# Peptides against a protein of PDB entry 1EMU: the designs that were tried, part 30

Target 1, 132 residues: chain A of PDB entry 1EMU
Amino acid sequence: PPYLKWAESLHSLLDDQDGISLFRTFLKQEGCADLLDFWFACTGFRKLEPCDSNEEKRLKLARAIYRKYILDNNGIVSRQTKPATKSFIKGCIMKQLIDPAMFDQAQTEIQATMEENTYPSFLKSDIYLEYT

## One batch from the design tools (peptide; made by RFdiffusion4, then SolubleMPNN)

Design b2_p13_5_s2 (from b2_p13_5, 4 letters changed)
Fold by OpenDDE base, seed 4:
Structure b2_p13_5_s2 (fold): chain B 132 residues (1-132), chain A 13 residues (1-13)
Amino acid sequence: as target 1 above (132 residues)
Amino acid sequence: DELLEELIEEAIA
């Protein structure tokens, strides 16, 4: 069953809507749902092909991601991203150089945080174990 | 943020 695949890799968990739902519920209870939301925001942003017609929208999205997750020094995403990574993103925003990959390093760092901490904890949680 | 919500939902889909 899918829940066994979720325990094999974070990738498998994040590729399953039921898995995502349970994991997000767990993260919300732990006060760190922003980790997952940011991860998906980065994924969605990278998928947007830059063109003249969506330049303004992409800039608005980048700014929104930046303001919500990176600029907020009290947020878990900000605390779990490296200063150099945050500075790079800030630079992109300020210069309005909005490359689809501008959040890649931050996403990688947040993914590592989940891999090392919240994902293993999720697999030991009542939410996951009761689902099995 | 509605834009972010839409972005996230599209990424999950």
Scores: peptide ipSAE 0.598, ipTM 0.940, DockQ to the pose 0.948
Fold by OpenDDE base, seed 5:
Order: C-alpha cells, then sequence, then structure tokens
Structure b2_p13_5_s2 (fold): chain B 132 residues (1-132), chain A 13 residues (1-13)
C-alpha cells in the first residue's frame, strides 16, 4: 500500500495527496507547516516558464515567497536556510533577476531539514501509525 | 497570501 512507500522515501510521500495531507497535518501540530508549503511554492515557481506575458506575475510570486518565508527572521524557513542562500534570493529580488531556479538552493536546504527531522518524526507519529 | 496559496495548490496537484 502507498503508506509503505511513504516510509521508503520523502519523495514518495510528497507524490501522494493522502501522504501530503497527513504530513501537513503533522507539521501543523509541530508548528512547522511552512517547511512543506515553502517546498511546494518553490516547486510551483520553478515550473513557471519565463515569458513576456508572465514576467510581472513571476516577479510578484517571487516577492511573495521572499517576504513570507525568507524575510521573516522568526520563521522556520528563514531559520533553516543559510545566510548566503537568503542573501542570494534577496539579491535576485532587488535586481529583478527572476530565474526559475532562484529558490532551488533554499528548497534543497529545507528539504534536507525535513529529511533529517520532521519526516522521520512523522513516521513515528500517531498520525502516521494510526493510518497504517 | 492568495497568490502563494494558488501556487502551492497547483504544485500539489
Amino acid sequence: as target 1 above (132 residues)
Amino acid sequence: DELLEELIEEAIA
């Protein structure tokens, strides 16, 4: 069943809507749902192909991601991303150089945080175990 | 943020 695949890799968990739902519920209880939301925001942003017609939209989205997750020094995403990574993103925003991959390093760092902490904890949680 | 919510929802789907 899918829940067994969730235990094999975070990727499998994040590819399953039921898995995402349960994991997000768990993260909310832990006060760190922003980790997952940021991860998906980065994924969604990267999928947007730059063109003349969506330039303004992409800039607005990049600014929104930056303001919500990177600029907030008290946020978990900001705390779990390296200063150099945040500085790079800030630079992109200020220069209005909005490459689809501008959040890749930050996403990688947040993914590592989930892999090392929240994902293993989720597999030990009542939410996951009761589902199995 | 409504824009972010839409972006996240699209990424999950």
Scores: peptide ipSAE 0.611, ipTM 0.942, DockQ to the pose 0.947
Fold by OpenDDE base, seed 1:
Structure b2_p13_5_s2 (fold): chain B 132 residues (1-132), chain A 13 residues (1-13)
Amino acid sequence: as target 1 above (132 residues)
Amino acid sequence: DELLEELIEEAIA
């Protein structure tokens, strides 16, 4: 069953809507749902192929991601991303150089945070265990 | 936030 695959890899969990829902619920209880939301925001952003017609939209999205998760120094995403990574993103925003991969490093760092902490805890949580 | 929410929803789908 899918829930067993969730325990084998974070990737499997994040590829399953039920898994995502449960994991996000858990993260909300832990006060760190922004980790997952940011991760998906980065994924969604990277999927947007840049073109002349969506340049303004992509810039707005990049700014939104930046302001929501990176600029907030008290936010968990900001705390779990390296200063150089945040500085790079800020630079992209300021220069309006919006590459689809501009959030990749930040996403990697947040993914590592989840792998090391919240994901293992989720597998030990009542939410997950009651589902199984 | 609306654009961001849509972005996340699309990524999850």
Scores: peptide ipSAE 0.610, ipTM 0.941, DockQ to the pose 0.962
Fold by OpenDDE base, seed 3:
Structure b2_p13_5_s2 (fold): chain B 132 residues (1-132), chain A 13 residues (1-13)
Amino acid sequence: as target 1 above (132 residues)
Amino acid sequence: DELLEELIEEAIA
């Protein structure tokens, strides 16, 4: 069953809508839902191929991601991303150099945070265990 | 926030 695959890798969990739903519910209880939301925001952003028709939208999205997750010093995403990573993103925003991969490093760091902390905790949670 | 929500939903789909 899919829930066994979720325990094998975070990737398997994030590729399953039921897994995502349960994991997000768990993260909300832990006050860490922004980790997952940011991760998917980065994924969605990277999928947007730059073109003349979406430049304004891509810039707006990049700014929104930056303001919500990077500038919020009290936020978990900000606390779990390195200063150099945040500075790079800020630079991209200020220079309006909006590359699809501009959030890749931040996404990697947040993924590592989930791998090391919230994902293992999820597999020990009542939410996951009751689902099995 | 609405734009981000749409972006996240698209990424999950």
Scores: peptide ipSAE 0.607, ipTM 0.941, DockQ to the pose 0.953

Design b2_p13_5_s3 (from b2_p13_5, 5 letters changed)
Fold by OpenDDE base, seed 2:
Structure b2_p13_5_s3 (fold): chain B 132 residues (1-132), chain A 13 residues (1-13)
Amino acid sequence: as target 1 above (132 residues)
Amino acid sequence: DKLLEELIEEAIK
């Protein structure tokens, strides 16, 4: 069953609609749903192909991601990303150099945080165990 | 944020 695949890798969990739903519910209870939301925001942003027609939209989205997750010093994403990574993103925003990969390093750091902490905890949670 | 919500939803599917 799919729930067994979720326990094998975080990737398997995040590739399943039911898995995402349960994991996000768990993260909300832990006060760290922003980790997952930021991860998907970065993925969605990277998939947007740069072109003349969407340049302004991509800049607006990059600014929104930056303001919501990076600039918020009290946010879990900000606390779990390195200062150099946040500084790089700020630089991209200020220079309006919006490369599709500009959030890759931050996404990697947040993914590592989930792998080391929230993902293992989820597999021990009542939410996951009741589902199995 | 509506823009971010749409971006996240597109990434999930």
Scores: peptide ipSAE 0.592, ipTM 0.943, DockQ to the pose 0.937
Fold by OpenDDE base, seed 1:
Structure b2_p13_5_s3 (fold): chain B 132 residues (1-132), chain A 13 residues (1-13)
Amino acid sequence: as target 1 above (132 residues)
Amino acid sequence: DKLLEELIEEAIK
């Protein structure tokens, strides 16, 4: 069943809507749902192919991601991303150079955080175990 | 953040 695959890899968990829902619920209880939301925001952003018609929208989205997760110095995403990574993102925003991959490094760092901490904890959580 | 919510929703699909 899918829940067994969730225990095999974070990728399997994040590729399943039921898994995502349970994991997000767990993260909310831990006060770190922003990790997952940011991860998906980055994924969604990268999927937007740049073109003349969506330039303003992409810039607005990039700014929103930046302000929500990167600029907030007390936020968990900000705390779990390296200064150089955050500075790069800020630079992109300031220069209005919005490459689809501009959040890739930050997403990687947040993914590593989940892999090392929250994902293993989730597999030991009552939420996951009760589901199984 | 309506735009962010939509972005995340599309990514989850």
Scores: peptide ipSAE 0.562, ipTM 0.938, DockQ to the pose 0.952
Fold by OpenDDE base, seed 4:
Structure b2_p13_5_s3 (fold): chain B 132 residues (1-132), chain A 13 residues (1-13)
Amino acid sequence: as target 1 above (132 residues)
Amino acid sequence: DKLLEELIEEAIK
């Protein structure tokens, strides 16, 4: 069943709507749903192909992601990303150089945080265990 | 992916 695949890899969990829903619920209870939301925001942002007509839109989206997750020093995403990574993102925003991959390193670091902490905890949680 | 879209929307609002 799918829930067993979720325990085999975070990738499998994040490819499953039910898995995402349960994991996000767990993260929300732990006060760290922003980890997953940021991860998906980065994925969505990367999927937007840059063109002349959407440059301003992409900049606005990048700014929104930056302000919500990176600039907020009290946020878990900010706390779990390296200063150099955050500085790079800030630089991209300031220079208005909005490469689709500008959040990749931050996404990687947040993914590592989930892999090392929240994902294992989720697999031990009542939410997951009761689902199984 | 509806959930993905919703998460992205929530993240960027």
Scores: peptide ipSAE 0.252, ipTM 0.845, DockQ to the pose 0.185
Fold by OpenDDE base, seed 3:
Structure b2_p13_5_s3 (fold): chain B 132 residues (1-132), chain A 13 residues (1-13)
Amino acid sequence: as target 1 above (132 residues)
Amino acid sequence: DKLLEELIEEAIK
């Protein structure tokens, strides 16, 4: 069953809508749902192919991601991303150089945070165990 | 945050 695959890799969990739902519920209880939301925001952003027609939209999205997750010093995403990574993102925003991969490093760092902390905790949580 | 919600929704699909 899918829930067994979720325990084998975070990738499997994040590729399953039921898994995502349960994991997000867990993260909300832990006060760190922003980790997952940011991760998916980065994924969604990278999937947007740059073109003349969506340039302004992509800039607005990049700014929104930056303001919500990177600029907020009290946020868990900000606390779990390195200063150099945040500085790079800020630079892209200020220069309006919006490459699809501009959030890749930040996404990697947040993914590592989930891999090391919240994902293992989720597999030990009542939410997951009761589902199995 | 509506833009972000839509972005996340598309990423999950």
Scores: peptide ipSAE 0.586, ipTM 0.941, DockQ to the pose 0.949

Design b2_p13_6_s1 (from b2_p13_6, 4 letters changed)
Fold by OpenDDE base, seed 3:
Structure b2_p13_6_s1 (fold): chain B 132 residues (1-132), chain A 13 residues (1-13)
Amino acid sequence: as target 1 above (132 residues)
Amino acid sequence: SIEDEILEKLLSE
């Protein structure tokens, strides 16, 4: 069943809508839901190829992601991203250089945080174990 | 999808 694949890799978990739902529920209980939301925001943002029709959307999204997750020093995403990474993103926003990959490093760092902490904890959680 | 929902929320804020 799919839940066994979720235990094999975080990628498998994040590629399954049911897995995502359970994991997000767990993260909310832990006060860490922003980690997952940011990760998906980065993925979605990267999929938007620069063109005339989506320029405004891309700029708005980039600014929103920055304000919500990077600029907020009290947020878990901000606490789990390196200063140099946050500085780079800030620079992109200020210069309006909105490359599809501008959040890649931050996404990688947040993914590592999940891999090392919340994902293993999820696999030990009542939410996951009761689902199995 | 969860991804779409997150992006839509960001755009609507």
Scores: peptide ipSAE 0.752, ipTM 0.964, DockQ to the pose 0.811
Fold by OpenDDE base, seed 4:
Structure b2_p13_6_s1 (fold): chain B 132 residues (1-132), chain A 13 residues (1-13)
Amino acid sequence: as target 1 above (132 residues)
Amino acid sequence: SIEDEILEKLLSE
C-alpha cells in the first residue's frame, strides 16, 4: 500500500496526495507547515517558464515567496535556511533578476531539514501510525 | 495540484 512507500522515501510521500495531506496536518500541529508549503512553492515557481508576458507575474510571485518565508525572521523556513542563501535570494529580488532556479538552494536546505527532522518524526507520529 | 494551489494563495494575499 502507498503508506509503506511513504516510509521508504520522502519523495514517495510528496508524490501522493493523501501522503501530502497527512504530512501537512502533522506539520501544522508542529507549527512548521511552512516547510512543506515553501518546498511546493519553490517547485511551482521553477516550473514557470520566463517570458516577456509573465515577467511581472513571476516577479510578484518571487516577492511573495521571499516576504512570506525568507524575510520572516520568526518563520521556520527562515530559521532553517543559511544566511548566504537568504542573502542571495534578497539580491535577486532587489535586482529584479528572477531566474527560475533562484530558490533552488533554499529548497534544498528545507528539504534536508524535512529529511533529517520532520519526516522521520512524522513516521513515528500518531497521525501516520493510526493511518496505517 | 498542491503547488498550483499554494502559488495561487501566495498571489492572492
Scores: peptide ipSAE 0.753, ipTM 0.965, DockQ to the pose 0.839
Fold by OpenDDE base, seed 5:
Structure b2_p13_6_s1 (fold): chain B 132 residues (1-132), chain A 13 residues (1-13)
Amino acid sequence: as target 1 above (132 residues)
Amino acid sequence: SIEDEILEKLLSE
């Protein structure tokens, strides 16, 4: 069943709508839902192909992601990303150099945080265990 | 998709 695949890899969990729902519920209880939301925001942002018609939208999105997750020093995403990574993103925003991959390093760092902490904890949580 | 929903929410803020 799918829930067994969720235990095999984080990617399997994040590729499953039911898995995402349960994991997000767990993260909300832990006050860490922003980790998952940021991860998906980065994925969605990267999928937007740069073109003249998308330029304004992409810039607005990049700024929104930056303001919500990176600029907020009290946020969990900001606390779990390296200063150099945040500085790079800030630079991109200031220079309006909005490359599709500009959040890749931050996403990698947040993914590592989930892999090492919240994902293993989720697999031991009542939410997951009761589902199985 | 979930990422689309998140991006739309970000744009609405």
Scores: peptide ipSAE 0.753, ipTM 0.965, DockQ to the pose 0.802
Fold by OpenDDE base, seed 1:
Structure b2_p13_6_s1 (fold): chain B 132 residues (1-132), chain A 13 residues (1-13)
Amino acid sequence: as target 1 above (132 residues)
Amino acid sequence: SIEDEILEKLLSE
């Protein structure tokens, strides 16, 4: 069953809508749902191929991601990303150099945070265990 | 998808 695959890798969990739903519920209870939301935001942003017709949209989205997750010094995403990474993102925003990969390093760091902490905790949670 | 929902929410803020 899918829930067994979720325990084998974070990738398997994040590829399953039911898995995502349960994991996000868990993260909300832990006060760190922003980790997952940011991760998906980065993925979605990278998928937006730059062109003349979506330049405004991409800039707006990049700014939104920056303001919500990076600029917020009290946010868990900000706390779990390195200063150099955040500075790079800020620079991209200020210079309006919006490369599809501009959040990649931050996403990697947040993914590592999940792998090391929240994902293992999820597998031990009542939410996951009751589902199984 | 959850991804789409997140992006849409960000764009609406």
Scores: peptide ipSAE 0.752, ipTM 0.964, DockQ to the pose 0.820

Design b2_p13_6_s2 (from b2_p13_6 with Y2I V6I D9K)
Fold by OpenDDE base, seed 1:
Structure b2_p13_6_s2 (fold): chain B 132 residues (1-132), chain A 13 residues (1-13)
Amino acid sequence: as target 1 above (132 residues)
Amino acid sequence: SIEDEILEKLLAE
């Protein structure tokens, strides 16, 4: 069953809508749902191919991601990303150089945080265990 | 998708 695959890899969990729902519920209870939301925001952003018609949209979106997750010093995403990574993102925003991959390093760092902490905890949580 | 929902919310803020 899918829930067994969720325990085998974070990738399997994040590829399943039911898995995402349960994991996000868990993260909300832990006060760190922004980790998952940021991860998906980065994925979605990278999928937007730059062109003349979406330049403004991409810039606005990049700014929104930056303001919500990176600039907020009290946020879990900000606390779990390296200063150099945040500085690079800030630089891209200031220079308006919006490469599709500009959040890749930050996403990698947040993914590592989930892999090391929240994902293992989720598999031990009442939310997951009651589902099984 | 969850990605689209998140991006849409970000743009709406």
Scores: peptide ipSAE 0.752, ipTM 0.964, DockQ to the pose 0.847
Fold by OpenDDE base, seed 2:
Structure b2_p13_6_s2 (fold): chain B 132 residues (1-132), chain A 13 residues (1-13)
Amino acid sequence: as target 1 above (132 residues)
Amino acid sequence: SIEDEILEKLLAE
């Protein structure tokens, strides 16, 4: 069943809508749902191919991601990203150099945080175990 | 998709 695949890799969990739903519920209870939301925001942002018609939208999105997750010093995403990574993103925003990959390093760092902490905890949680 | 929902929410804020 799918729930067994979720235990094999975080990637398998994040490819399943039911898995995402349960994982997000768990993260909300832990006060760290922003980790997952930021991860998906980065993925979605990277998929937006730069063109004349979406330039303004991409800039607005980049600014929104930056303000919500990176600039907030009290946020879990900010606490789990390195200062150099955050300063790079700030630089991109200030210079309006909005490359599709500008959040890649931050996404990698947040993914590592989930892999090392919240994902293993989820597999031991009542939410996951009751589902199995 | 969840990605689209998150991005739309970000733009709406």
Scores: peptide ipSAE 0.753, ipTM 0.965, DockQ to the pose 0.802
Fold by OpenDDE base, seed 3:
Structure b2_p13_6_s2 (fold): chain B 132 residues (1-132), chain A 13 residues (1-13)
Amino acid sequence: as target 1 above (132 residues)
Amino acid sequence: SIEDEILEKLLAE
């Protein structure tokens, strides 16, 4: 069953709608749902290819992601991203250099945080174990 | 998709 694959890798968990739902519920209880939301925001943002029709949308999204997750010093994403990474993103925003990959490093760092902490904890959680 | 939902929420804020 799919839940066994979820225990094999975070990638498998994040590729499954049911897995994502359970994991997000767990993260909310832990006060760190923003980790997952940011991760998906980065993925979605990267998929938007630069073109005339979506330039404004991409700029707005980049600013929104920055303001919500990076600029918020009290947020879990901000606390789990390196200063140099946050500085780079700030620079992109200020210079209006909105490359599809501008959040890649931050996403990598947040993914590492999940891999090292919340994902293992999820696999030991009542939410996951009761589902199995 | 979950990605689309999150992005739409961000744009709506």
Scores: peptide ipSAE 0.751, ipTM 0.964, DockQ to the pose 0.847
Fold by OpenDDE base, seed 5:
Structure b2_p13_6_s2 (fold): chain B 132 residues (1-132), chain A 13 residues (1-13)
Amino acid sequence: as target 1 above (132 residues)
Amino acid sequence: SIEDEILEKLLAE
């Protein structure tokens, strides 16, 4: 069953709508749902191919992601990303150099945080265990 | 998709 695959890898969990729903519920209870939301925001942003017609949209999105997750020093995403990574993103925003991969390093760091902490905790949570 | 929903919410803020 799918829930067994969720325990095999975070990737499998994040590829399953039911898995995402349960994991997000767990993260909300832990006060760290922004980790998952940021991760998906980065994925969605990277999928947007740069072109003349979506340049303004991409810039607005990049600014929104930056303001919500990176600029907020009290946010969990900001706390779990390296200063150099945040500085790089800030630089991209200021220079309006909006490469599709500009959030990749931050996403990697947040993914590592989930892999090392919240994902293992989720597999031991009542939410997951009651589902199984 | 979930990422589309998240991006839409970000743009709406």
Scores: peptide ipSAE 0.752, ipTM 0.965, DockQ to the pose 0.849

Design b2_p13_6_s3 (from b2_p13_6, 5 letters changed)
Fold by OpenDDE base, seed 4:
Structure b2_p13_6_s3 (fold): chain B 132 residues (1-132), chain A 13 residues (1-13)
Amino acid sequence: as target 1 above (132 residues)
Amino acid sequence: SIEEEILEKLLSE
């Protein structure tokens, strides 16, 4: 069953709508749902191919991601990303150099945080265990 | 998709 695959890899969990729902519920209870939301935001942003017609939209979106997750020093995403990574993102925003990959390093660091902490905790949580 | 929903939410804030 799918829930067994969720325990085999974070990738399997994040490819399943039910898995995502349960994991997000868990993260929300732990006060760290922003980790997952940021991860998906980065993925979605990277998929937006830059062109003349969507340049302004992509800039607005990049700014929104930056303001919500990176600039907020009290946020878990900000606390779990390295200063150099955050500085790079800030630089991209300030220079209006909005490369599709500008959040890649931050996403990698947040993914590592989930892999090392929240994902293992989720698999030991009542939410997951009661679902199984 | 979830990622699209998140992006739309970000733009609406």
Scores: peptide ipSAE 0.752, ipTM 0.964, DockQ to the pose 0.843
Fold by OpenDDE base, seed 1:
Structure b2_p13_6_s3 (fold): chain B 132 residues (1-132), chain A 13 residues (1-13)
Amino acid sequence: as target 1 above (132 residues)
Amino acid sequence: SIEEEILEKLLSE
């Protein structure tokens, strides 16, 4: 069943809508749902191919991601991203150089955070175990 | 998709 695949890799969990739902519920209880939301925001942002017609949208979106997750010094995403990574993102925003990959390093760092603690904890949680 | 929903929410804030 799918829930067994979720335990094999974070990737499998994040590819399943039911898995995402349960994991997000768990993260909310832990006060760190922003980790997952940011991860998906980065993925979605990278998929937006730059062109003349979406330049404004992409800039607005990049600013929104920056303000919500990076600029918030008290946020879990900000705490789990390196200063150099955040500085790079800030620079991109200020210079209006909005490359599709501008959040890649931050996403990698947040993914590592999930892999190291929240994902393993989820697999031991009542939410997951009761589902199985 | 969850990605689209998150992005749309960000744009509406």
Scores: peptide ipSAE 0.753, ipTM 0.964, DockQ to the pose 0.847
Fold by OpenDDE base, seed 3:
Structure b2_p13_6_s3 (fold): chain B 132 residues (1-132), chain A 13 residues (1-13)
Amino acid sequence: as target 1 above (132 residues)
Amino acid sequence: SIEEEILEKLLSE
């Protein structure tokens, strides 16, 4: 069953709508749902191929992601991303150089945080265990 | 998709 695959890798969990739902519920209880939301925001942003028709949308999204997750010093995403990574993103925003990959390093760091902490905890949680 | 929902939410804020 799918829940067994979720325990094999974070990737498998994040590829499953039911898995994502349960994991997000868990993260909300832990006060760190922003980790997952940011991760998906980065993925979605990267999928937006630059073109004339979506230039304004991409800029707005980049700014929104930056303001919500990176600039907020009290946020868990900000606390779990390296200063150099945040500075790079800030630079992209300020220079309006909006490359699809501009959040890749931050996403990698947040993914590592999840894999090292919240993902293992999720697999030990009542939410997951009761689902199995 | 979840990605679309998150992005749409960000744009609407």
Scores: peptide ipSAE 0.750, ipTM 0.964, DockQ to the pose 0.845
Fold by OpenDDE base, seed 5:
Structure b2_p13_6_s3 (fold): chain B 132 residues (1-132), chain A 13 residues (1-13)
Amino acid sequence: as target 1 above (132 residues)
Amino acid sequence: SIEEEILEKLLSE
């Protein structure tokens, strides 16, 4: 069953709608749902192909991601990303150099945080165990 | 998709 694949890799969990739902519920209870939301925001942003027609949209979206997750020093995403990574993103925003990959390093760091902490905890949680 | 929903929410804030 799919729940067994969820225990094999985080990616398997994040590729499954039921898995995402349960994991997000768990993260909300832990006060760290922003980790998952930021991860998906980065993925979605990277999928947007730059072109003349969506330049303004991409800039607005990059600013929104920056303001919500990176600029907030009290947020969990900000606390779990390196200063150099946040500085790079700020630089991209200030210079309006909006490359599709501008959040990749931050996404990698947040993914590592989930892999090392929240994902293992989820697999030991009542939410996951009750589902199995 | 979940990505699109999150991005749309971000743009609406």
Scores: peptide ipSAE 0.752, ipTM 0.964, DockQ to the pose 0.847

